# Peptides against a protein of PDB entry 4Y8H: the designs that were tried, part 45

Target 1, 222 residues: chain A of PDB entry 4Y8H
Amino acid sequence: TTIVGVKFNNGVVIAADTRSTQGPIVADKNCAKLHRISPKIWCAGAGTAADTEAVTQLIGSNIELHSLYTSREPRVVSALQMLKQHLFKYQGHIGAYLIVAGVDPTGSHLFSIHAHGSTDVGYYLSLGSGSLAAMAVLESHWKQDLTKEEAIKLASDAIQAGIWNDLGSGSNVDVCVMEIGKDAEYLRNYLTPNVREEKQKSYKFPRGTTAVLKESIVNICD

## One batch from the design tools (peptide; made by RFdiffusion4, then SolubleMPNN)

Design b2_p16_6_s3 (from b2_p16_6, 9 letters changed)
Fold by OpenDDE base, seed 3:
Structure b2_p16_6_s3 (fold): chain B 222 residues (1-222), chain A 16 residues (1-16)
Amino acid sequence: as target 1 above (222 residues)
Amino acid sequence: DYLERLKRLSALDDGA
């Protein structure tokens, strides 16, 4: 997995690859690794896919209830706190590594969470097996005061570095853009650089290619 | 009580 987050001047972008693996096997070529916690708070998940999905759904439900109770829009720091407390309670046995990002009334935010419940903050972050490939791109090209378009490009280029150089990453680039004052923009398969080419030859042989050497009719009702 | 737990979580958020 390669997941990234990048802050820009008016919001935050997260991106992910779309390969799911089971050991050496590609289980899914086009899985979704971007999860909605709330309308304007999204996360990218690495580690155990079931755990990332389950924990984000659980916290998403609790954030909705919290928002209703407080009569306030959900805050990214509230989601962060709920996630880290849950993960810490399970002492790293829930294998969720998350980049959590969003916009709220306090601004735009970008955080990471590790399975043991530690949290980090940054202007750009990467996690997963492709994180070093992604970070090489981020460290080379990140600057302050990125535009939305520059941040989407940088995030996409960082995911592509994982796609091309990490065995655990592959296929497509998913993007979610969270801009202050706008709805979140989920761009499923924003890039599809690995479309399978048409096969040059058909595997269908003409009838009669395999000769019939013997035929026998057996009555089974005898 | 889930509501009491939510109140505790909300109180933590007001301090942040």
Scores: peptide ipSAE 0.000, ipTM 0.304, DockQ to the pose 0.024
Fold by OpenDDE base, seed 2:
Structure b2_p16_6_s3 (fold): chain B 222 residues (1-222), chain A 16 residues (1-16)
Amino acid sequence: as target 1 above (222 residues)
Amino acid sequence: DYLERLKRLSALDDGA
């Protein structure tokens, strides 16, 4: 997996690859690794796919209840706190590594969470087996005061570095853009750089393509 | 500054 987050001048973007693996097997070529916690708070997940999905759904439900109870829009820091406390409770046995990002009444935010419940903050982040490949791109091209378009490009280039250089990453780039004062923009398969070309020929040959050169019938019952 | 602001925001959410 390769997941990234990048802050820009008016919001935050997250992106992910779309390969799921089971050891050496590609289980899914086009899985979704971007999860909605709330309308304006999304996360990218690495680690155990079932755990990343389940924990983000659980916290998403609790964030909705909290929002209704407090009569407030959900905050990214509330999601961060709920996630880290839950993960810490299970002492790393829930294999979720998350980049959590969003916009709320306090601004735009970008965090990472590890399975044992530690958290980090930054202007750009990467996680997963492709994180080093992604970080090489981020470190080379990140600058202060990115535009939305520059941030989307940087995030997608960083994911592509994982796709090309990490065995655990592949196929497509998914993107989610969260801009202050706008709805979240989820761009499923924003890039599809690994579409297979149409097969030029069929390997289904007609019967008789291999000639029978000789036939002999031997009676064994003498 | 951002980390301090974040701690303040987290503390406000923990107090709710």
Scores: peptide ipSAE 0.000, ipTM 0.229, DockQ to the pose 0.019
Fold by OpenDDE base, seed 1:
Structure b2_p16_6_s3 (fold): chain B 222 residues (1-222), chain A 16 residues (1-16)
Amino acid sequence: as target 1 above (222 residues)
Amino acid sequence: DYLERLKRLSALDDGA
């Protein structure tokens, strides 16, 4: 997996690859690793796919209830706190490594969470087996005061570095853009750089391609 | 500083 987050002047972008693996096997070529916690708070997940999905859904449900009780829009820091406390309680046995990002009434935010409940903050972050490949791109090209378009490009280029150089990453680039004052823009398969070429030959043979050369009827009852 | 801003915002929630 390669997941990244990048802050820009008016919001935050997260991106992910779309390969799921089971050891050396590609289980899914086009899985979704971007999860919605709330309408304007999204998460990218690495580690155990079931754990990343389950924990983000659980916290998403609790954030919705919290929002209703408080009559306030959900905050990224509230999601961060709920996630880290939950993960810490399970002492790293929930294999979720998360980049949490969003916009709320306090502004735009970008955080990472590890399975043992530690958290980091930054203007750009990467996690997963492809994180070093992604970070090489981020460290080389990140600058302060990125535009939305520059941030989407940087995040996409960082994910592509994972796709091309990490065995655990592959296929497509998914993007979610969270801009202040706008709805979140989920760009499923924003890039599809691994579309297979049309096969040069058809493997569908017409009926009768194999001739029947001989027929025999044998009685198998004594 | 982004970190200082985050600390200030978290402190405002504890006082509500």
Scores: peptide ipSAE 0.000, ipTM 0.229, DockQ to the pose 0.017
Fold by OpenDDE base, seed 4:
Structure b2_p16_6_s3 (fold): chain B 222 residues (1-222), chain A 16 residues (1-16)
Amino acid sequence: as target 1 above (222 residues)
Amino acid sequence: DYLERLKRLSALDDGA
């Protein structure tokens, strides 16, 4: 997995690759690693896919209840706190490594969370097996006062670095843009750099192309 | 489809 977050002048962008793996096996070529906690708070998940999805759904539900109870829009720091406390309680056994980002009445925010419940803050972050590939791009090209378009490009370039250089990353780039004063923009398959070309040959052959050497009909109900 | 469901469930348990 490669996941990134980048702050820009009026918001935050997160991005992820779309490969799911089971050891050496590509289990899904186009999985979704961006999860909605609330309408304007999204996270990218690395680690165990089930854990990332489940924990974000749980905290999303609790954030909604908290929002109703407090009569306030959800805050990114509230989601961060709930996530870290939950993860800490389970002492790293919930394999969720998250980049949490969003906009709220206090502004735009970008955080990371590790499975043991530690948290970090930054203007740009990367996690997952492709994090070093992504970070190489981020460190090389990040600047202060990024525009929305520059941040989307930077995040996408960082994810692509993971796609090309990390075995655990691949296929497509998903993006979520959270801008102050706007709805979140979830861009599923924002980039699809690995579309398979048209097959040169049809692999559908007529029945009987391979000779039948022997046939036996067995009644299994008797 | 059962196979599609299994693939989806398996993908949820996969490493990211």
Scores: peptide ipSAE 0.026, ipTM 0.353, DockQ to the pose 0.343; fails the geometry check

Design b2_p16_6_s4 (from b2_p16_6, 12 letters changed)
Fold by OpenDDE base, seed 1:
Structure b2_p16_6_s4 (fold): chain B 222 residues (1-222), chain A 16 residues (1-16)
Amino acid sequence: as target 1 above (222 residues)
Amino acid sequence: SAAAALAARAALDDGA
């Protein structure tokens, strides 16, 4: 997996590759690694696919209840705190590694969470087996005061570095853009750089191409 | 079997 987050001047972008694996096997070529915690708070997940989905749904439900109870829009720091406390309680047995990002009434936020419940903050972050490939791009091209378009490009270039160089990463780039004062923009398959060209030949011949040379009916009931 | 254990865990690879 390659997941990234990049802050820009008016918000935050997260991106992910779309490969799921089972050891050396590609289980899914186009899985979704971006999860909605709330309308304006999204996360990207690495680690165990079931754990990333389940933990984000659980915290998403609790964030909705908390929002209703407090009569306040959900905050990224509330999601961060709920996630880290949950993960820490399970001592790394929930294999969720998350980049959590969003916009709330306090601004734009970008965090990472590890399965043991540690958390980091940054203007750009990467996680997963492709994180070093992504970080090489981020460290080379990140600058202060990125535009939305520059941040989407940087995030997608960083995911592509994982797609091309990490065995655990592949296929497509998914993006989610969270801009202050706007709805979240989920760009499923924003890039599809691995579409295979149409095969020049087909092995699907018309029925009857192979002649029947002999037919025999055998009664198998004595 | 190791194959059955591999089949049960879809991984997104954590890089750890």
Scores: peptide ipSAE 0.135, ipTM 0.643, DockQ to the pose 0.291; fails the geometry check
Fold by OpenDDE base, seed 4:
Parts: structure tokens; sequence; C-alpha cells
Structure b2_p16_6_s4 (fold): chain B 222 residues (1-222), chain A 16 residues (1-16)
């Protein structure tokens, strides 16, 4: 997995690749790693797919209840605190590594959370097996006062670094843009750089292409 | 088996 977050002048962008793996097996070529906690608070998940989905749904539900109870729009720091306390309680056994981002009445926010419940803050962040590939791009090209378009490009370039160089990352780039004063813009398959070309040959051969040399029926019950 | 349990978990690779 490669997940990134990048702050820009008026908001935050998160992005992810779309590969899911089971050891050496590609389980899903186009999984969704961006999860909605609330309308304006999204996260990207690395680690165990089920845990990332389940923990974000759980916190999303509790954030909605908290929002209703307090008569306030959800805050990213509230989601962060709820996530970290939950993950810490389970001592890293919930395999969720999250980049949490959003906009709220206090502004735009970008955080990361590790499975043991530690949290970081930054203007740009990467997690997952592709995080170093992504970070190499981020460190090379990040600047203060990014525009929305520059941040989307930077995040997408960082995810592509994971797609090309990390075995755990692949296929497509998903993006979610959270700009202050706007609705969140979820861009599923924003980039699809791995569309398979048409096969040059058909491997459908007519019956009889390979001769049957012998046939034997063996009863295994005797 | 531990192998079957591992095979059932879709990993998003945590980078560990």
Amino acid sequence: as target 1 above (222 residues)
Amino acid sequence: SAAAALAARAALDDGA
C-alpha cells in the first residue's frame, strides 16, 4: 500500500493506490483504500484491509453520534483522538495504519495514526509499504503554499512512486480532496495508469490442437 | 492453519 496526505493553501488532499494483497497474491487490483469518517473527514488506510474498514466505520458512526450530541460539525482532532484511543486499547492488534485528513470549523487538518495508537502531524505524510517511495517524491517536490492542483499532482505523483516501486502497491490512484468551504471531492480512479493493452494473440485453440495420446480411467476405490 | 488465516487476510501492506 501507498497512502499519502498533502496539505494545500485551502485544504487537504489524501490519495491511495488500489492494490490489495494476500502475501504474494494480488487479491484485488482495484480496492478502495479511502474511507469516509464523516462528509468532510476522510482517511486512507494501510495494514489489514478489514481492520482499516471496520475501525473507520466504527469511528465514523461514533463521530456522527458525537456531532448530533454536541450540535457541532465533526472535527478531525475528535476522529483522531477516538481512533488513537481505540487502536491503543488494542495494542497494535488492530492492524490499521491511517492517514486522517479533513476540514472542519477550525480549518484543515492532516494526521497519521499507527496501529499502536501513536499519532503524527505534518504538511505531507505517507504510510504503507510504498511510504518511502512516496516520501522520496514528497521530499523532492513539496513546498509551502501549494495550490489545490499542485497538491493533487504531488499526491498523485507520490502514489505513482509507490505503484511503480513497491510490490504492495499497484494499479490506480484514488484521490479525495477536502477544501475549506466545499464538499469533499472523492475522485475514484483519478489515474488509471495500468490499463492492460489488448492481447496481441488469442490463446483459444481449436479442439484437437493437442492430440490425446492415451486415456486411462483409474478407479481409486478398489 | 496460520497459513490459511494469513491467506484470508487481505493486506494493504503496512510497510512493516
Scores: peptide ipSAE 0.148, ipTM 0.649, DockQ to the pose 0.334; fails the geometry check
Fold by OpenDDE base, seed 5:
Structure b2_p16_6_s4 (fold): chain B 222 residues (1-222), chain A 16 residues (1-16)
Amino acid sequence: as target 1 above (222 residues)
Amino acid sequence: SAAAALAARAALDDGA
């Protein structure tokens, strides 16, 4: 997995690759790793696919209830705190590594969470097996005061570094843009750089292509 | 079985 988050002048972007694996096997070529916690708070997940989905749904439900109870829009720091406390309680056994981002009445926010419940803050972040490939791009091209378009480009280039160089990452780039004063823009398959061309040949051989070279009848009954 | 549960573990690879 390669997941990234990048802050820009008026919001935050998160992006992810779309490969799921089971050891050496590609389980899904086009999985969704971007999860909605609330309308304007999204996360990207690495680690165990079931745990990332389940924990984000659980906290998303509790954030909605909290929002209704308090008559306030959900805050990214509330989601962060609920996620970290939940993950810490399970001592890393819930294999969720998350980049949590969003916009709320206090502004735009970008955080990361590790499975043991530690949290980080930054203007740009990467997680997953492709995180070093992504971070090499981020460290080379990140600057202050990014535009929305520059941040989407930087995030997508960082995910592509994971797609091309990390065995755990692949296929497509998903993006979610959370801009202050706008609805979240979820760009499923924003880039599809691995579309295979039409196969040049059919692998349907004519009957009889494989000749029988030798036949022997062996009696196996005494 | 524990083996079937292990085979069903889809990893998004945590980079650990």
Scores: peptide ipSAE 0.131, ipTM 0.641, DockQ to the pose 0.365; fails the geometry check
Fold by OpenDDE base, seed 3:
Structure b2_p16_6_s4 (fold): chain B 222 residues (1-222), chain A 16 residues (1-16)
Amino acid sequence: as target 1 above (222 residues)
Amino acid sequence: SAAAALAARAALDDGA
C-alpha cells in the first residue's frame, strides 16, 4: 500500500493506490483505500483491509452521534482522538495504519495514526510499504503554500512512485480533496495508468476442436 | 490451518 496526505493553502488532499494483496497474491486490483469518517473528514488506510474498514466505520458512526449531541460539525481532532484511543485499547491487534485528514470550523488538518495508537502531525505524510517511494517524491517537490492543483499533482505523483516501485502497491490512484468552504471531492480512479492491453491470443476454440474418444455411463449407486 | 488463516487475511501492506 501507498497512502499520502498533503496540505495546501486552503485545504488538504489524501491519495491512495488500489492494490490489495494476500501474501504474494494480488487479491484485488482496484480496491478502495479512502474511507469517509464524515462528509468533510476522510482517511486513507494501510495494514489489514478488514480492520481499516471496520475501525473507520465504527468511528464514523460515533462521530455522527457526537455531532448530533453537540449540534456541531465534526472536528478532525475528535476523530483522531477516538481512533487513537480505540487502537491503543487493542494494543496493535487491530492492524489499522491511517492518514486522517479533513476540514472543520477550525480549519484544515492532516494526521497519521499507527496501530498501537501513536499519532503524528505534518504538512505532508506517507504510510504503507510504498511510503519510502512516496516520501522520496514528497521531500523532492513539497513546498509551502501549495495550490490545490499543485497538491493534487504532488499527491498523485507520490502514489505513482509507490505503484511503480513498491510490490505491495499498484493499479490506480484514488484522490480525495477537502477544501475549506466546499464539499469533499472524492475522485475514485483519478488516474488509471495500468489499463491492460488486449491479449494477443484467445483460448476460445470452436466446439469440437477436441474429439470425444470414449463415452461411458457408470452407475455410482450400489 | 495456517493456510486457511492466510487465505482469509486481505492486507493492504502496512510496511511493518
Scores: peptide ipSAE 0.130, ipTM 0.635, DockQ to the pose 0.300; fails the geometry check

## One batch from the design tools (peptide; made by RFdiffusion4, then SolubleMPNN)

Design b2_p17_3_s1 (from b2_p17_3, 6 letters changed)
Fold by OpenDDE base, seed 1:
Structure b2_p17_3_s1 (fold): chain B 222 residues (1-222), chain A 17 residues (1-17)
Amino acid sequence: as target 1 above (222 residues)
Amino acid sequence: SVPSTLAVPGHVEEIYA
């Protein structure tokens, strides 16, 4: 997996590759690693697929209830705190590694969470087996005051570094853009750089291509 | 590191590596 987050002048973008694996097997070539916690708070997940999905759904549900109870829009720091406390309680046995990002009434936010419940903050972050490939791109090209378009490009270039160089990463680039004052823009398969060309040959042969050389009827009753 | 866990021998969990 390669997941990244990049802050820009008016919001935050997260991106992910779309490969899942089971040992040496590609389980899904086009899975979705970007999860909605709330309308304007999204996360990217690495680690155990089931754990990332389940924990983000659980916190998403609790954030919705909290929002209704308080009559307030969800805050990224609330989701962060709920996630980290939950993960810490399970002492790293829930294998979720998350980049959590969003916009709320306090501004734009970008955080990471590890399975043991530690959290980091930054203007750009990467996680997963492809994180070093992604970070090489981020460290080379990140600057202050990125535009939305520059941040999307930087994030997608960082994910592509994972796709091309990390065995655990592959296929497509998914993007989610969370800009202040706008709805979140989920760009499923923003890039599809691994579409195979049309097969030059057909493997469907006409019926009867294999000749019947011999037929015999044998009575098996005494 | 991204953990790959075995629930049972021969069963590897799906991971977002």
Scores: peptide ipSAE 0.299, ipTM 0.649, DockQ to the pose 0.145; fails the geometry check
Fold by OpenDDE base, seed 2:
Structure b2_p17_3_s1 (fold): chain B 222 residues (1-222), chain A 17 residues (1-17)
Amino acid sequence: as target 1 above (222 residues)
Amino acid sequence: SVPSTLAVPGHVEEIYA
């Protein structure tokens, strides 16, 4: 997996590759690693697929209840705290590694969470087996005051570095853009750089392609 | 670390590596 987050001047973008694996097997070539916690708070997940999906759904449900109870728009720091406390409770046995991002009444936010419950903050982040490949791109091209378009490009270039260089990453780039004052833009398969070309030939030959060299009838009954 | 195997013989967990 390669997942990234990048802050820009008026919001935050997250991106992910679309490969899942089961040991040496590609389980899904086009899975979705971007999850909605709330309308304007999304996360990208690495680790155990079931755990990343389940924990984000659980916190998403609790964030909705909290929002209704407090009469407030959901906050990224609330999601961060709930995820952190839940993961810490299970001492890393819930195999979720998350980049959490969003916009709320306090602004735009970008965080990472590890399975044992530690958290980080930054203007750009990467996680997963492809994180070092992604970080090489981020460190080379990140700057202050990115535009929306520059941030989307940077995030997608970082994911592509994982796709090309990490065995655990592959296929497509998914993107989610969360801009202040706008709805979240979920861009499923924003890039599809691994489309297979048309097969040049078929190996389904017509009947009779293989020549019969000899025929014999043997009676095996007395 | 991320768990890679289930307690089922011959089965490996699906991961977002």
Scores: peptide ipSAE 0.317, ipTM 0.663, DockQ to the pose 0.121
Fold by OpenDDE base, seed 3:
Structure b2_p17_3_s1 (fold): chain B 222 residues (1-222), chain A 17 residues (1-17)
Amino acid sequence: as target 1 above (222 residues)
Amino acid sequence: SVPSTLAVPGHVEEIYA
């Protein structure tokens, strides 16, 4: 997996590759690693697929209830706190490694969470087996005051570095853009750089390729 | 401790590596 987050002047972008694995096997070539916690708070997940999905759904449900109870839009730091407390309670046995990002009434935010419940803050972050490939791109090209377009480009280039160089990463680039004052823009398969070419041969042979040499009809009912 | 990805011998859980 390669997941990244990049802050820009008016928001935050997260991106992910679309490969899942089961040991040496590619399980899904086009899975979705970007999860919605709330309308304007999204995360990218690495680690155990079921754990990343289940924990984000659980916290998403509790964030909705909290928002209704408080009559306030949900905050990224509230989601962060709920996630880290849950993960810490399970002492790393829930194998979720998350980049959590969003916009709320306090601004744009970008965080990471590890399975044991530690959290980090940054203007750019990467996680997963492809994180070093992604970070090489981020460290080379990140600057202050990125535009939205520059941040999307940087994030997608960082994911591509994972796709090309990490065995655990592959296929496509998914993106989610969270800009202040706008709805979140989820760009499923923003890039599809690995479209398989047409197969050179088919196993569909013309009828009659195998000749019938002999036919016999036997009545087995007396 | 690292959780085992083996639910059944020879079967590995799906991961976002």
Scores: peptide ipSAE 0.299, ipTM 0.649, DockQ to the pose 0.104; fails the geometry check
Fold by OpenDDE base, seed 4:
Structure b2_p17_3_s1 (fold): chain B 222 residues (1-222), chain A 17 residues (1-17)
Amino acid sequence: as target 1 above (222 residues)
Amino acid sequence: SVPSTLAVPGHVEEIYA
């Protein structure tokens, strides 16, 4: 997995690759690693797929209840706190590594969370097995006061570094843009750099192409 | 309880690596 977050002048962008694995097997070539906690708070997940999805759904539900109870729009720091406390409670056994980002009445925010409940803050972040490949791009090209377009490009370039250089990352780039004063823009398959070309031949053969050499009926009843 | 990964021989959890 390669997941990234990048702050820009008026918001935050997160991005992810779309490969899931089961050991040496590519389980899904086009999975979704971006999860909505609330309308304007999204996260990218690495680690155990089921845990990342389940924990974000749980906190998303609790954030909605909290929002209703407080009569306030959800805050990224509230989601962060709920996530980290939950993960800490389970002592790293919930294998969720998250980049949490969003916009709220206090501004734009970008955080990361590790499975044991530690949290980080930054203007740009990467997690997953492809995080070093992504970080190489981020460290090389990040600057202060990025535009939305520059941040989307930087994030997508960082994800592509993971796609090309990390075995655990692959296929496509998903993006979510959270800009202050706007709805979140979820860009599923924003980039699809691994589209397979059309096969030169069709491998669909007419029925009967394989000859029946022998048939035997065996009675298995006594 | 036995972890789910150990309950099924050869089972590997799906990960977002």
Scores: peptide ipSAE 0.336, ipTM 0.675, DockQ to the pose 0.074; fails the geometry check

